# Designs tried in a protein design run: peptides against a protein of PDB entry 3ZN8. Part 6

Target 1, 125 residues: chain A of PDB entry 3ZN8
Amino acid sequence: LEEYDKIQKKMEDVMEGKGKLTLRDVYAQIIALRKMGPLSKVLQHIPGLGIMLPTPSEDQLKIGEEKIRRWLAALNSMTYKELENPNIIDKSRMRRIAEGSGLEVEEVRELLEWYNNMNRLLKMV

## One batch from the design tools (peptide; aimed at target 1 E110 W114)

Design b1_p10_6_s2 (made by RFdiffusion4, then SolubleMPNN; from b1_p10_6, 3 letters changed)
Fold by OpenDDE base, seed 4:
Structure b1_p10_6_s2 (fold): chain B 125 residues (1-125), chain A 10 residues (1-10)
Amino acid sequence: as target 1 above (125 residues)
Amino acid sequence: SLILQLFLSR
């Protein structure tokens, strides 16, 4: 609980423009959320999600859990420098991360694209 | 968590 609260506060600071979102922050948040249980239980603790998103089907929850597992494998295959500054991840690093995580290069690219889109959205607020 | 919301919205 205390670790989760520290991560949430850091995310609030980033949303307020007081910080930089890194992949280390993303990783820490995913781990903290997974300690709460399955994705279905985690979603119940997210205010406003049930208003903004249709209730996901059981199959959508399973797909979401598998995607989280794959992204964690990619994050676990990154260096500390890559987690802090994902912009250094070139094609060679991306291939190494894919090979080390047992993922396709495209899945690693998808994670990085998501992160870049997230940072763009946070900078517009 | 905003990160998880945006993760699932994709």
Scores: peptide ipSAE 0.115, ipTM 0.695, DockQ to the pose 0.560
OpenDDE base, seeds 1, 2, 3, 5: peptide ipSAE 0.110, 0.109, 0.112, 0.104; ipTM 0.696, 0.691, 0.692, 0.687

Design b1_p10_6_s3 (made by RFdiffusion4, then SolubleMPNN; from b1_p10_6, 4 letters changed)
Fold by OpenDDE base, seed 4:
Structure b1_p10_6_s3 (fold): chain B 125 residues (1-125), chain A 10 residues (1-10)
Amino acid sequence: as target 1 above (125 residues)
Amino acid sequence: TLILQLFLSR
């Protein structure tokens, strides 16, 4: 609980423009959420999700769990410097991360694109 | 969290 609350507060500070979101912060949040159990249980703890999103089907939850597992494999294959500054990840680094995680380079690119899009949104607040 | 919402919306 205490580790989760610390990570949540750090995410709130980032959403308020008081911090920089890194892939290390994303990793820490995913791990904290995984300690709460399967994605279905995690979703029950998120206020407003049941109003903003249709209740995901069991198949959508399985797809989401598999995507989380794949992104964790990619994050575990990154160096500390890459997690802190994902902008240094070039084509050579993406290939190494993909090979080390058993993913396609396209899946690593998708994670980085998602991170970049999220950082753009957070800078507009 | 917003991060998980953005993760699942794609």
Scores: peptide ipSAE 0.131, ipTM 0.720, DockQ to the pose 0.589
OpenDDE base, seeds 1, 2, 3, 5: peptide ipSAE 0.126, 0.124, 0.124, 0.121; ipTM 0.719, 0.718, 0.714, 0.709

Design b1_p10_6_s4 (made by RFdiffusion4, then SolubleMPNN; from b1_p10_6, 4 letters changed)
Fold by OpenDDE base, seed 4:
Structure b1_p10_6_s4 (fold): chain B 125 residues (1-125), chain A 10 residues (1-10)
Amino acid sequence: as target 1 above (125 residues)
Amino acid sequence: SLILELFLSK
């Protein structure tokens, strides 16, 4: 809970333009949230999610849980420098990460694209 | 968490 609060505060700082979101921050938040239990239980503790998203089906929860697992595998296969500055991840690094995580290169690309989109969105706030 | 919400929205 204390770790979660620290991560939330950092996210607030990023939203206020006082910080930069890194993949390390993303990783830390995912881990903190997963300590609360399975995805279904985690979603119950997220205010506003029920307003933005319809109640997920059991199948959607399964897909979401698997996606989280895959992205964690990718993140676990990244170096500290890559987590702090994902922009250095070129095609060679992306292939290494994919091989190390047992993912397709395209799945790693999707994670990076998501991060880039997220960072752009946060900078507009 | 905003990050998780956006993560799951994809």
Scores: peptide ipSAE 0.108, ipTM 0.696, DockQ to the pose 0.589
OpenDDE base, seeds 1, 2, 3, 5: peptide ipSAE 0.102, 0.104, 0.104, 0.099; ipTM 0.692, 0.689, 0.690, 0.684

Design b1_p10_7 (made by RFdiffusion4)
Pose (drawn by RFdiffusion4):
Structure b1_p10_7 (pose): chain A 106 residues (1, 21-125), chain P 10 residues (1-10)
Amino acid sequence: LLTLRDVYAQIIALRKMGPLSKVLQHIPGLGIMLPTPSEDQLKIGEEKIRRWLAALNSMTYKELENPNIIDKSRMRRIAEGSGLEVEEVRELLEWYNNMNRLLKMV
Amino acid sequence: ETLFKLDILL
């Protein structure tokens, strides 16, 4: 049930219920439909879950703050350690900056 | 992936 500390404390809670659906707990707004979140049980069918939660915990508690410092020598690093590819790492690293970015405009 | 991003952001 400044940001990095929150990201972990949050993503960790996003597994001990599902992938849960508490996305509609702090949103007074309304939804769209039910035949759409049905594709959430598909990723649950596999023995695994997601690639993001992989290389996510395979990083220092400071490398997630400014993933910009990460080079070609640091991408392959958390790649082979997590079992993901260099390409599957980029989509993850280019996102840590987005959260710390779009949040500033909030 | 996009839905997961939105879940974290929301």

Design b1_p10_7_s1 (made by RFdiffusion4, then SolubleMPNN; from b1_p10_7, 7 letters changed)
Fold by OpenDDE base, seed 2:
Structure b1_p10_7_s1 (fold): chain B 125 residues (1-125), chain A 10 residues (1-10)
Amino acid sequence: as target 1 above (125 residues)
Amino acid sequence: DKRFFEQLLL
C-alpha cells in the first residue's frame, strides 16, 4: 500500500508538471501492481474499467501478462541512467537491452514508444 | 491507474 501510494503521488506530480515519469517509475508501478495479484485481479480493483472495457477474455489476460513479463525483462536489462532518462536509449542501447533480455529490438522499441506516448499524455492533462 | 492500464493493454 505505501509503495503504491508513493507511485500514485509521483504520477499526480507528473500530471501537475512537478516531475517527470521515468521507466523506473513504470517498473515500480508494474511491480507494486503484481504484488496485488495477476492482471485479472488488478483490473477488478480499477473502478470503471469494467464499464468502459469489455471484460478481457482469459486469453487476452494471458497475452497481457506475457507482454508485462517481456517488458519487465527489458526494464531489468536497462542501466539506472536509462531507467531515469529513457531518451538516451539509442539504437546501440536498444540492441544491448534486447540481447540482455532475450527480446527482439522491435519489442524494446515498442516499450520505448509506449513510454513516450504515456509521458506525452500525462503532460497534456 | 485507469489510463496506465488502458494504454499498457492497447
Scores: peptide ipSAE 0.122, ipTM 0.703, DockQ to the pose 0.179
OpenDDE base, seeds 1, 3, 4, 5: peptide ipSAE 0.115, 0.121, 0.117, 0.115; ipTM 0.700, 0.706, 0.696, 0.694

Design b1_p10_7_s2 (made by RFdiffusion4, then SolubleMPNN; from b1_p10_7, 8 letters changed)
Fold by OpenDDE base, seed 4:
Structure b1_p10_7_s2 (fold): chain B 125 residues (1-125), chain A 10 residues (1-10)
Amino acid sequence: as target 1 above (125 residues)
Amino acid sequence: DEELQRALLL
């Protein structure tokens, strides 16, 4: 609970323009969510979300959990500088991260694109 | 994909 509250406060600070979302923040969030259990249980603990989202099929949950595991492998293969400043991740760094995590370069690119989209969205609020 | 993106924002 205390780790979750710290992550929520960090997200609030970022939405208020008082902070920057980093891949370290993303990593911490993924770890906190995984400590709460499967994504299905996490989503059930969010008031109103279980009513607005179709209950994912068990297969969709498995796909999501596997994607999270792959993204954690990528994040664990990043340097502290890359986690704090993902914008320094060039093609050479991205290839190294992919090789070190056992992922395709495209999967690392997808994680970075997701982060960039989230960081753009949070800066527009 | 969209659900995973939403779950990683919550």
Scores: peptide ipSAE 0.169, ipTM 0.732, DockQ to the pose 0.520
OpenDDE base, seeds 1, 2, 3, 5: peptide ipSAE 0.165, 0.124, 0.168, 0.120; ipTM 0.727, 0.696, 0.729, 0.699

Design b1_p10_7_s3 (made by RFdiffusion4, then SolubleMPNN; from b1_p10_7, 7 letters changed)
Fold by OpenDDE base, seed 5:
Structure b1_p10_7_s3 (fold): chain B 125 residues (1-125), chain A 10 residues (1-10)
Amino acid sequence: as target 1 above (125 residues)
Amino acid sequence: DDEFERALLL
């Protein structure tokens, strides 16, 4: 709970333009969400939320879990400097991260593009 | 040093 509150406060600071979202923050958030476990199943049982949130099929949940596991492998293969400043990740670093994580370079590129898009969205709020 | 940080990931 304390780790989750620190992540939320940092997200608020980023949305206010007082901070920067890093891949370290993304990593911490993914770990916090995984520790919460079946809370997503509890949210599906709240009347009205199941109408507002498309209930992912069990197969979509498995695909999402596999994608998160692959992104965690990539994040665990990044240096501290890369996690704090993902903009330093060039083609050579990207290939190293892919090799170290057992991923395709395209999968590492997809993670970085997602991060860049997230940062663009946070700057528009 | 990037090599030292890389060695910590192995």
Scores: peptide ipSAE 0.230, ipTM 0.811, DockQ to the pose 0.026
OpenDDE base, seeds 1, 2, 3, 4: peptide ipSAE 0.225, 0.222, 0.219, 0.208; ipTM 0.814, 0.803, 0.805, 0.807

Design b1_p10_7_s4 (made by RFdiffusion4, then SolubleMPNN; from b1_p10_7, 6 letters changed)
Fold by OpenDDE base, seed 3:
Structure b1_p10_7_s4 (fold): chain B 125 residues (1-125), chain A 10 residues (1-10)
Amino acid sequence: as target 1 above (125 residues)
Amino acid sequence: DKLFEQWLLL
């Protein structure tokens, strides 16, 4: 709970233009979500949320879990400086991260693209 | 939370 509240507050600060979302924040959020795995199932039973959020199929949940696991491996292969400033990640750093995580370089690129898109969206709210 | 999981799937 405390880790989640810190991440939410930081996302609010980014939306207010007071901060920047980093890959460290993304990592912390993924870890918080995984710790709350049973609570995500409880939230599916809240009336009205199930109409607004299509319940993923069991196959979509498995694909999502694998993608999260792969992205965690990439994040664990990053330096603190890269997690704090993902814009320093060049082709050489991407290759090192891919090799260290057992991923394709494209999968590391997709994570960085997702991060860039997320950080843009948080500034538009 | 759920929005973040959905965005991770995209």
Scores: peptide ipSAE 0.188, ipTM 0.740, DockQ to the pose 0.176
OpenDDE base, seeds 1, 2, 4, 5: peptide ipSAE 0.179, 0.114, 0.171, 0.180; ipTM 0.736, 0.678, 0.731, 0.729

Design b1_p10_8 (made by RFdiffusion4)
Pose (drawn by RFdiffusion4):
Structure b1_p10_8 (pose): chain A 106 residues (1, 21-125), chain P 10 residues (1-10)
Amino acid sequence: LLTLRDVYAQIIALRKMGPLSKVLQHIPGLGIMLPTPSEDQLKIGEEKIRRWLAALNSMTYKELENPNIIDKSRMRRIAEGSGLEVEEVRELLEWYNNMNRLLKMV
Amino acid sequence: VLAALIAAKL
């Protein structure tokens, strides 16, 4: 049930209920339909879950803040350690910056 | 917003 500390404390809570659906707990707005979140149980059917929660914990508590300092020598690093590929790492690294970015405009 | 962004990524 400044940002990095919140990301962990939040993503950790996003597994001990599902992947839960509390996305509709702090949104006074309305939804769309039910036949859409049905594709959430599909990823649950596999013995695994997601590649993101993989290399996510395979990083220092400071490397997540500014993933920009990460080079070609650092991407392959958290790649083989997590079992993901260099490409599967990029999509993860280019996102840590987005959260710390779009949040500024909030 | 953070919850939405994380949820969108998942």

Design b1_p10_8_s1 (made by RFdiffusion4, then SolubleMPNN; from b1_p10_8, 7 letters changed)
Fold by OpenDDE base, seed 4:
Structure b1_p10_8_s1 (fold): chain B 125 residues (1-125), chain A 10 residues (1-10)
Amino acid sequence: as target 1 above (125 residues)
Amino acid sequence: PLLELLYSFL
């Protein structure tokens, strides 16, 4: 609970423009949420989600769980410097991360693109 | 918030 609250507060600070979201912050939040159980249980704890998003099917939840597992494998294969500054991740680093995580380079690219899109959105708030 | 964004991209 205390670790979760610290991560949530940091995310609020980032959304308020008081901080920078890193992949380390993403990793920490995913791990904290995984302690709550499967994605289905995690989604039940997000206020307003049931109003903003359609209830995911069981198959969509399984796909989401697998995607989270794959992204955690990628994040676990990153260096501290890469987690703090993902912009240094070039094609060579992406390949190393993919090889170390057992993923395709395209899946590592997808994670980085998601992170870049999220940072763009957070900078517009 | 991050999970809502995560879900929007899944």
Scores: peptide ipSAE 0.159, ipTM 0.714, DockQ to the pose 0.525
OpenDDE base, seeds 1, 2, 3, 5: peptide ipSAE 0.153, 0.156, 0.154, 0.153; ipTM 0.706, 0.708, 0.703, 0.704

Design b1_p10_8_s2 (made by RFdiffusion4, then SolubleMPNN; from b1_p10_8, 7 letters changed)
Fold by OpenDDE base, seed 4:
Structure b1_p10_8_s2 (fold): chain B 125 residues (1-125), chain A 10 residues (1-10)
Amino acid sequence: as target 1 above (125 residues)
Amino acid sequence: TLLQLLYEFL
């Protein structure tokens, strides 16, 4: 709980424009959520999510768990400089990350695209 | 999508 609350507070500071979301912050949040258990348990701890999202099927939960695992593999294959500044990830770095994580380059691209979209949204607030 | 779930967690 305390580590999660610290990460949430840091995310609130980012949402307030007091910081920049990095892939290190994304990694820390995923790890904090994973400490609460499987995605099914994590979803039970989010007030109001069951009102905003339909209850995921068991297959959707499995797909979600696998995608989290794959993104963690990609994040674990990044250098500290890449985690702090993902904009330096060129085609060569992306290929290295994919090879090191056992992922397709397209999946690493998807993670980076997601991160870029999040940072665009955070800058509009 | 999981991207939407991660968006709601962030």
Scores: peptide ipSAE 0.118, ipTM 0.694, DockQ to the pose 0.215
OpenDDE base, seeds 1, 2, 3, 5: peptide ipSAE 0.109, 0.115, 0.103, 0.116; ipTM 0.695, 0.694, 0.688, 0.689

Design b1_p10_8_s3 (made by RFdiffusion4, then SolubleMPNN; from b1_p10_8, 4 letters changed)
Fold by OpenDDE base, seed 1:
Structure b1_p10_8_s3 (fold): chain B 125 residues (1-125), chain A 10 residues (1-10)
Amino acid sequence: as target 1 above (125 residues)
Amino acid sequence: VLLQLIAEHL
């Protein structure tokens, strides 16, 4: 609860233009969500999501949980400077993160692309 | 918000 409220307030501050979302904020949010239980339970706790999204199949939930696990491995392989400023992650850093996490370089790129897309969307609100 | 974007990219 208290960690989740801190993350929500940080996201509100970012949406208000009072800050930027970092990969540290992403990491903290993923950890908070995983403490709530499996992705299926987390989705059930979001008001209105069950009206807007088709109920994911059990296989889609497993794919989602595995993707979150892989992204956590990547985030755990990042330095504090990379988590705070993901824009410093070059091809050499990306390869090191992939090797340290047991991921393909493309999976690390996909996480960074997702993060960049998130920051673009948060600037449009 | 973050979970919706995770779900949209999975």
Scores: peptide ipSAE 0.042, ipTM 0.656, DockQ to the pose 0.432
OpenDDE base, seeds 2, 3, 4, 5: peptide ipSAE 0.022, 0.039, 0.022, 0.025; ipTM 0.614, 0.652, 0.617, 0.641

Design b1_p10_8_s4 (made by RFdiffusion4, then SolubleMPNN; from b1_p10_8, 7 letters changed)
Fold by OpenDDE base, seed 4:
Structure b1_p10_8_s4 (fold): chain B 125 residues (1-125), chain A 10 residues (1-10)
Amino acid sequence: as target 1 above (125 residues)
Amino acid sequence: LLLKLLYEHL
């Protein structure tokens, strides 16, 4: 709970224009949420999410769990500088991260695109 | 929020 609350506060601060959300913040949040259990349990702990999102099928939960595991492998293959400033990740870094994580370059690209889209949304609020 | 955005992208 306390680690999750710190990360939520960090996200609120970023939405208020106080700092930048990094892949380190993303990693810390994924890990904190994974400590609560499988994605199904984590989703149950978010008030109102079941009203805003359809209840995921068992297959959707499995896909989500796999994607989280793959993204954690990519994040674990990043340097501290890359986690703190993902914008430095060029094609060479992306390939190295993919090779080090056992992922396709496209999957590392997808994670970075997701991060960029999320960080844009957080700046528009 | 992050989990919502993660789920919307999956």
Scores: peptide ipSAE 0.153, ipTM 0.699, DockQ to the pose 0.444
OpenDDE base, seeds 1, 2, 3, 5: peptide ipSAE 0.149, 0.142, 0.143, 0.146; ipTM 0.698, 0.693, 0.693, 0.694

## One batch from the design tools (peptide; aimed at target 1 Q29 R69)

Design b1_p11_1 (made by RFdiffusion4)
Pose (drawn by RFdiffusion4):
Structure b1_p11_1 (pose): chain A 106 residues (1, 21-125), chain P 11 residues (1-11)
Amino acid sequence: LLTLRDVYAQIIALRKMGPLSKVLQHIPGLGIMLPTPSEDQLKIGEEKIRRWLAALNSMTYKELENPNIIDKSRMRRIAEGSGLEVEEVRELLEWYNNMNRLLKMV
Amino acid sequence: LRTLIQEKLLE
């Protein structure tokens, strides 16, 4: 049930219920339909879950704050350690900056 | 922040 600390405390809670659906707990707005979140049980069917939660915990508690400092020598680092590829790491690293970015405009 | 993380998991 400043940001990095929140990301972990949140993503960790996003596994001990599903992948849960509490996305509709702090949104007074309305949804769309039900035949859409059905594709959430598909990723559950596999013995695994997601590649993101992989290389996510395979990083220092400071490397997630400014993933910009990460180079070609640092991407392959958390790649082989997590079992993901260099490409699967980019999509993850280029997102840590987005969260710390779009949040500023909030 | 929570919305952004939740949207990412929905993807």

Design b1_p11_1_s1 (made by RFdiffusion4, then SolubleMPNN; from b1_p11_1, 5 letters changed)
Fold by OpenDDE base, seed 3:
Formats: C-alpha cells, sequence, structure tokens
Structure b1_p11_1_s1 (fold): chain B 125 residues (1-125), chain A 11 residues (1-11)
C-alpha cells in the first residue's frame, strides 16, 4: 500500500509537469503489484477495470503473469542510470539488457515503447 | 499507473 501511494503521487506530479516518470517508478509499481499476490488478485483491487476490460481468462492471466516476470527480468538487467533516464537506452544497451535478461530484443523494445507512450500521455494531461 | 500496467500485461 505505501509503495502504491508513492507511485500514485509520483504519477500525479508528472501529470502536473513537476517531474518525469522513470522506469524506476515502473519497477516500484510492478514490485508493489507482486506483493499483492497473483495477477488475478491484483486485478480485483483495481476499481473500474472490470468495466473497461472484460474479465480475463485463466490463460490470459498466465500470459500476463509471464509478461510481468519478463519485464522484471529486463528491469533487473538495467543500470540505475538507465532506469532513471530510459532515453539513453540505445540499440547496444537494449541488446545487453536482452542478453542479460534472457529476452528477445523485441521484448525489451516493447517495454521501452510502452514506457515512452505512457510518459507522453502523462505530459499531455 | 497500476491499471495501465495491468492493461498492457493482458494485451
Amino acid sequence: as target 1 above (125 residues)
Amino acid sequence: LFPLIAEQLLK
């Protein structure tokens, strides 16, 4: 709960133009998620999500749980400098992260693309 | 942030 509240506050600060969302913030949020238990239990604690998304199947939950594990592996393979400033992650860094995490480069690219898109959306509010 | 991560993981 405490880590969740810190991330929400950070997100609000970013939306107000007072900061930047980093991959460290993303990492902290994923860790907070994992502490709540399996993805199925986590989703039950998100108000309104069941209205926006159909109830996930057991297979979708398994896929989501595996994707969490993969993103954590990527984030654990990043340097502190990369987590704080993801824009420095070039093709060479991305390949290193992929190799260190046992992921495809495309999976690391997907994470970075998602982060960039989310950070852009937060700046437009 | 949490809902957006969850949404992305389920895609």
Scores: peptide ipSAE 0.326, ipTM 0.841, DockQ to the pose 0.457
OpenDDE base, seeds 1, 2, 4, 5: peptide ipSAE 0.311, 0.312, 0.311, 0.300; ipTM 0.836, 0.840, 0.836, 0.836

Design b1_p11_1_s2 (made by RFdiffusion4, then SolubleMPNN; from b1_p11_1, 7 letters changed)
Fold by OpenDDE base, seed 4:
Structure b1_p11_1_s2 (fold): chain B 125 residues (1-125), chain A 11 residues (1-11)
Amino acid sequence: as target 1 above (125 residues)
Amino acid sequence: LLELILNYLRS
């Protein structure tokens, strides 16, 4: 919970334009949340989620859980420099990450695209 | 952040 609070504060700072979202931040938050249990349990601790988003079905939770595991594998296969500066990840790095994580290159690309979109969104808030 | 992830995955 202490680690979770630190990460949440970091994310708040980013949203306020006081920081930069990195994949290290993403990784840290996912790990912190995972310590709370499965995705279904984690969702119970996210205030306002039930109001802003429809409650996921059991199948959706399973899919989400698997996706998180896969993305964590990708993140675990990245170097610290890559996590801190994802923009340096070229095709060669992406392939290495995919191979190391047992994922398709397209899955790694999807993660990076998600990150880029989130980072852009947070910068305009 | 997880909320954003889930929203993305749901789409």
Scores: peptide ipSAE 0.133, ipTM 0.674, DockQ to the pose 0.381
OpenDDE base, seeds 1, 2, 3, 5: peptide ipSAE 0.122, 0.084, 0.126, 0.126; ipTM 0.672, 0.634, 0.670, 0.668

Design b1_p11_1_s3 (made by RFdiffusion4, then SolubleMPNN; from b1_p11_1, 6 letters changed)
Fold by OpenDDE base, seed 4:
Structure b1_p11_1_s3 (fold): chain B 125 residues (1-125), chain A 11 residues (1-11)
Amino acid sequence: as target 1 above (125 residues)
Amino acid sequence: LFELIAEYLRS
């Protein structure tokens, strides 16, 4: 919970333009949230989510949980420098990450694209 | 952040 609070504070700073979202932040948050249990249980701890988003079905939760596991594998295969500065991840690094995590390169690319979009969105809030 | 993750994964 303490770690979660720190991560939330960091996210708030990013949204206020006081910081930068990194993959390290993403990784830390995922790990912290997973300590609460499966994705279904984690979602229950997010106030207002039910208002903002439709309640996911059981199948959607399973798919999401699997995707999180896959992304964690990718993140675990990244170097500290890559986590802190995802922009340095080129094709060679992406391939290495994919091979190390047992993922397709396209999956790693998807993660990075998601991160970029997320970072941009957070800076606009 | 997690809200956005959930939304993305749901799509």
Scores: peptide ipSAE 0.127, ipTM 0.690, DockQ to the pose 0.413
OpenDDE base, seeds 1, 2, 3, 5: peptide ipSAE 0.080, 0.074, 0.077, 0.121; ipTM 0.640, 0.624, 0.631, 0.679

Design b1_p11_1_s4 (made by RFdiffusion4, then SolubleMPNN; from b1_p11_1, 3 letters changed)
Fold by OpenDDE base, seed 5:
Structure b1_p11_1_s4 (fold): chain B 125 residues (1-125), chain A 11 residues (1-11)
Amino acid sequence: as target 1 above (125 residues)
Amino acid sequence: LFPLIAEKLLE
């Protein structure tokens, strides 16, 4: 509960333009969501997501869960400074993170692109 | 692993 409330407050601060979403915040969210149970149950509890997304097949849920697991491996392979300021992650850092996580560099790039897109969208609201 | 541990310890 207390971790969830900290995450919610941080999201509110970002939506109000008073804060910045970091990869540490993303990590904390993923961990909190995984503590709630399987991705299938988590998605059912997100208001509005079930209206905007077709009910994912069991195979799509497994793919999504594997993607989240891979992204957690990447996040666990980042330094504290990288998690707090992902903009410092250059090609050399991406390669190190990929090697440390057992991922392709492209998968680390995809995570960073997703983060950058999310942070842009949150600034437009 | 070792470079990552070193970087994390130096932060």
Scores: peptide ipSAE 0.061, ipTM 0.683, DockQ to the pose 0.027
OpenDDE base, seeds 1, 2, 3, 4: peptide ipSAE 0.046, 0.055, 0.057, 0.055; ipTM 0.667, 0.670, 0.679, 0.679

Design b1_p11_2 (made by RFdiffusion4)
Pose (drawn by RFdiffusion4):
Structure b1_p11_2 (pose): chain A 106 residues (1, 21-125), chain P 11 residues (1-11)
Amino acid sequence: LLTLRDVYAQIIALRKMGPLSKVLQHIPGLGIMLPTPSEDQLKIGEEKIRRWLAALNSMTYKELENPNIIDKSRMRRIAEGSGLEVEEVRELLEWYNNMNRLLKMV
Amino acid sequence: AVLASLIAEKL
């Protein structure tokens, strides 16, 4: 049930219920339909879950703040340690900056 | 709320 600390405290809570659906707990707005979140149980069927939660905890509590400092020597680092590929790391690293970015405009 | 939505959308 400044940002990095929040990201962990939040993504950790996003596993002990599902992947839960509390996405509709702090949104006074309305939804769309039910035949759409059905593709959420598909990723649950596999013995695994997601690649993101992998290399996510395979990083220092400071490397997530400014993933820009990460180079070709640091991407392969959290790649082989997590079992993901260099490409699967990029999509993750280029996202940590997005959260810290779009949040500024909030 | 926005951070939760961004994380949820990405997941």

Design b1_p11_2_s1 (made by RFdiffusion4, then SolubleMPNN; from b1_p11_2, 8 letters changed)
Fold by OpenDDE base, seed 2:
Structure b1_p11_2_s1 (fold): chain B 125 residues (1-125), chain A 11 residues (1-11)
Amino acid sequence: as target 1 above (125 residues)
Amino acid sequence: SALLKLLSDFL
């Protein structure tokens, strides 16, 4: 609980423009959420989500859970320097991460694209 | 969590 609250506060500071979201922050947040249980249980703990999103089907939850596992595999295959500064991840690093995680290079690219989109959104708030 | 809302939007 205390670790989760620290990560949540850091995420709030990033949303307030007081920090930069890193893949380390993403990793830490995913791990904190995973400690709450499967994606279905985690979604139940988000106030207002049921108003903003249709209740996901069991199959959608399974797909989402698999995607999280794949992204965790990619994150676990990154160096500390890559997690702190994902912008250093070139084609060679991306291929190494893919090979080390058992993912396609395209899946690693998708994670990095998501991260870049996230940082763009956080700069507009 | 804002991150989970964003994850849910991109999953």
Scores: peptide ipSAE 0.100, ipTM 0.715, DockQ to the pose 0.402
OpenDDE base, seeds 1, 3, 4, 5: peptide ipSAE 0.096, 0.089, 0.102, 0.094; ipTM 0.714, 0.709, 0.715, 0.710; seed 4 fails the geometry check

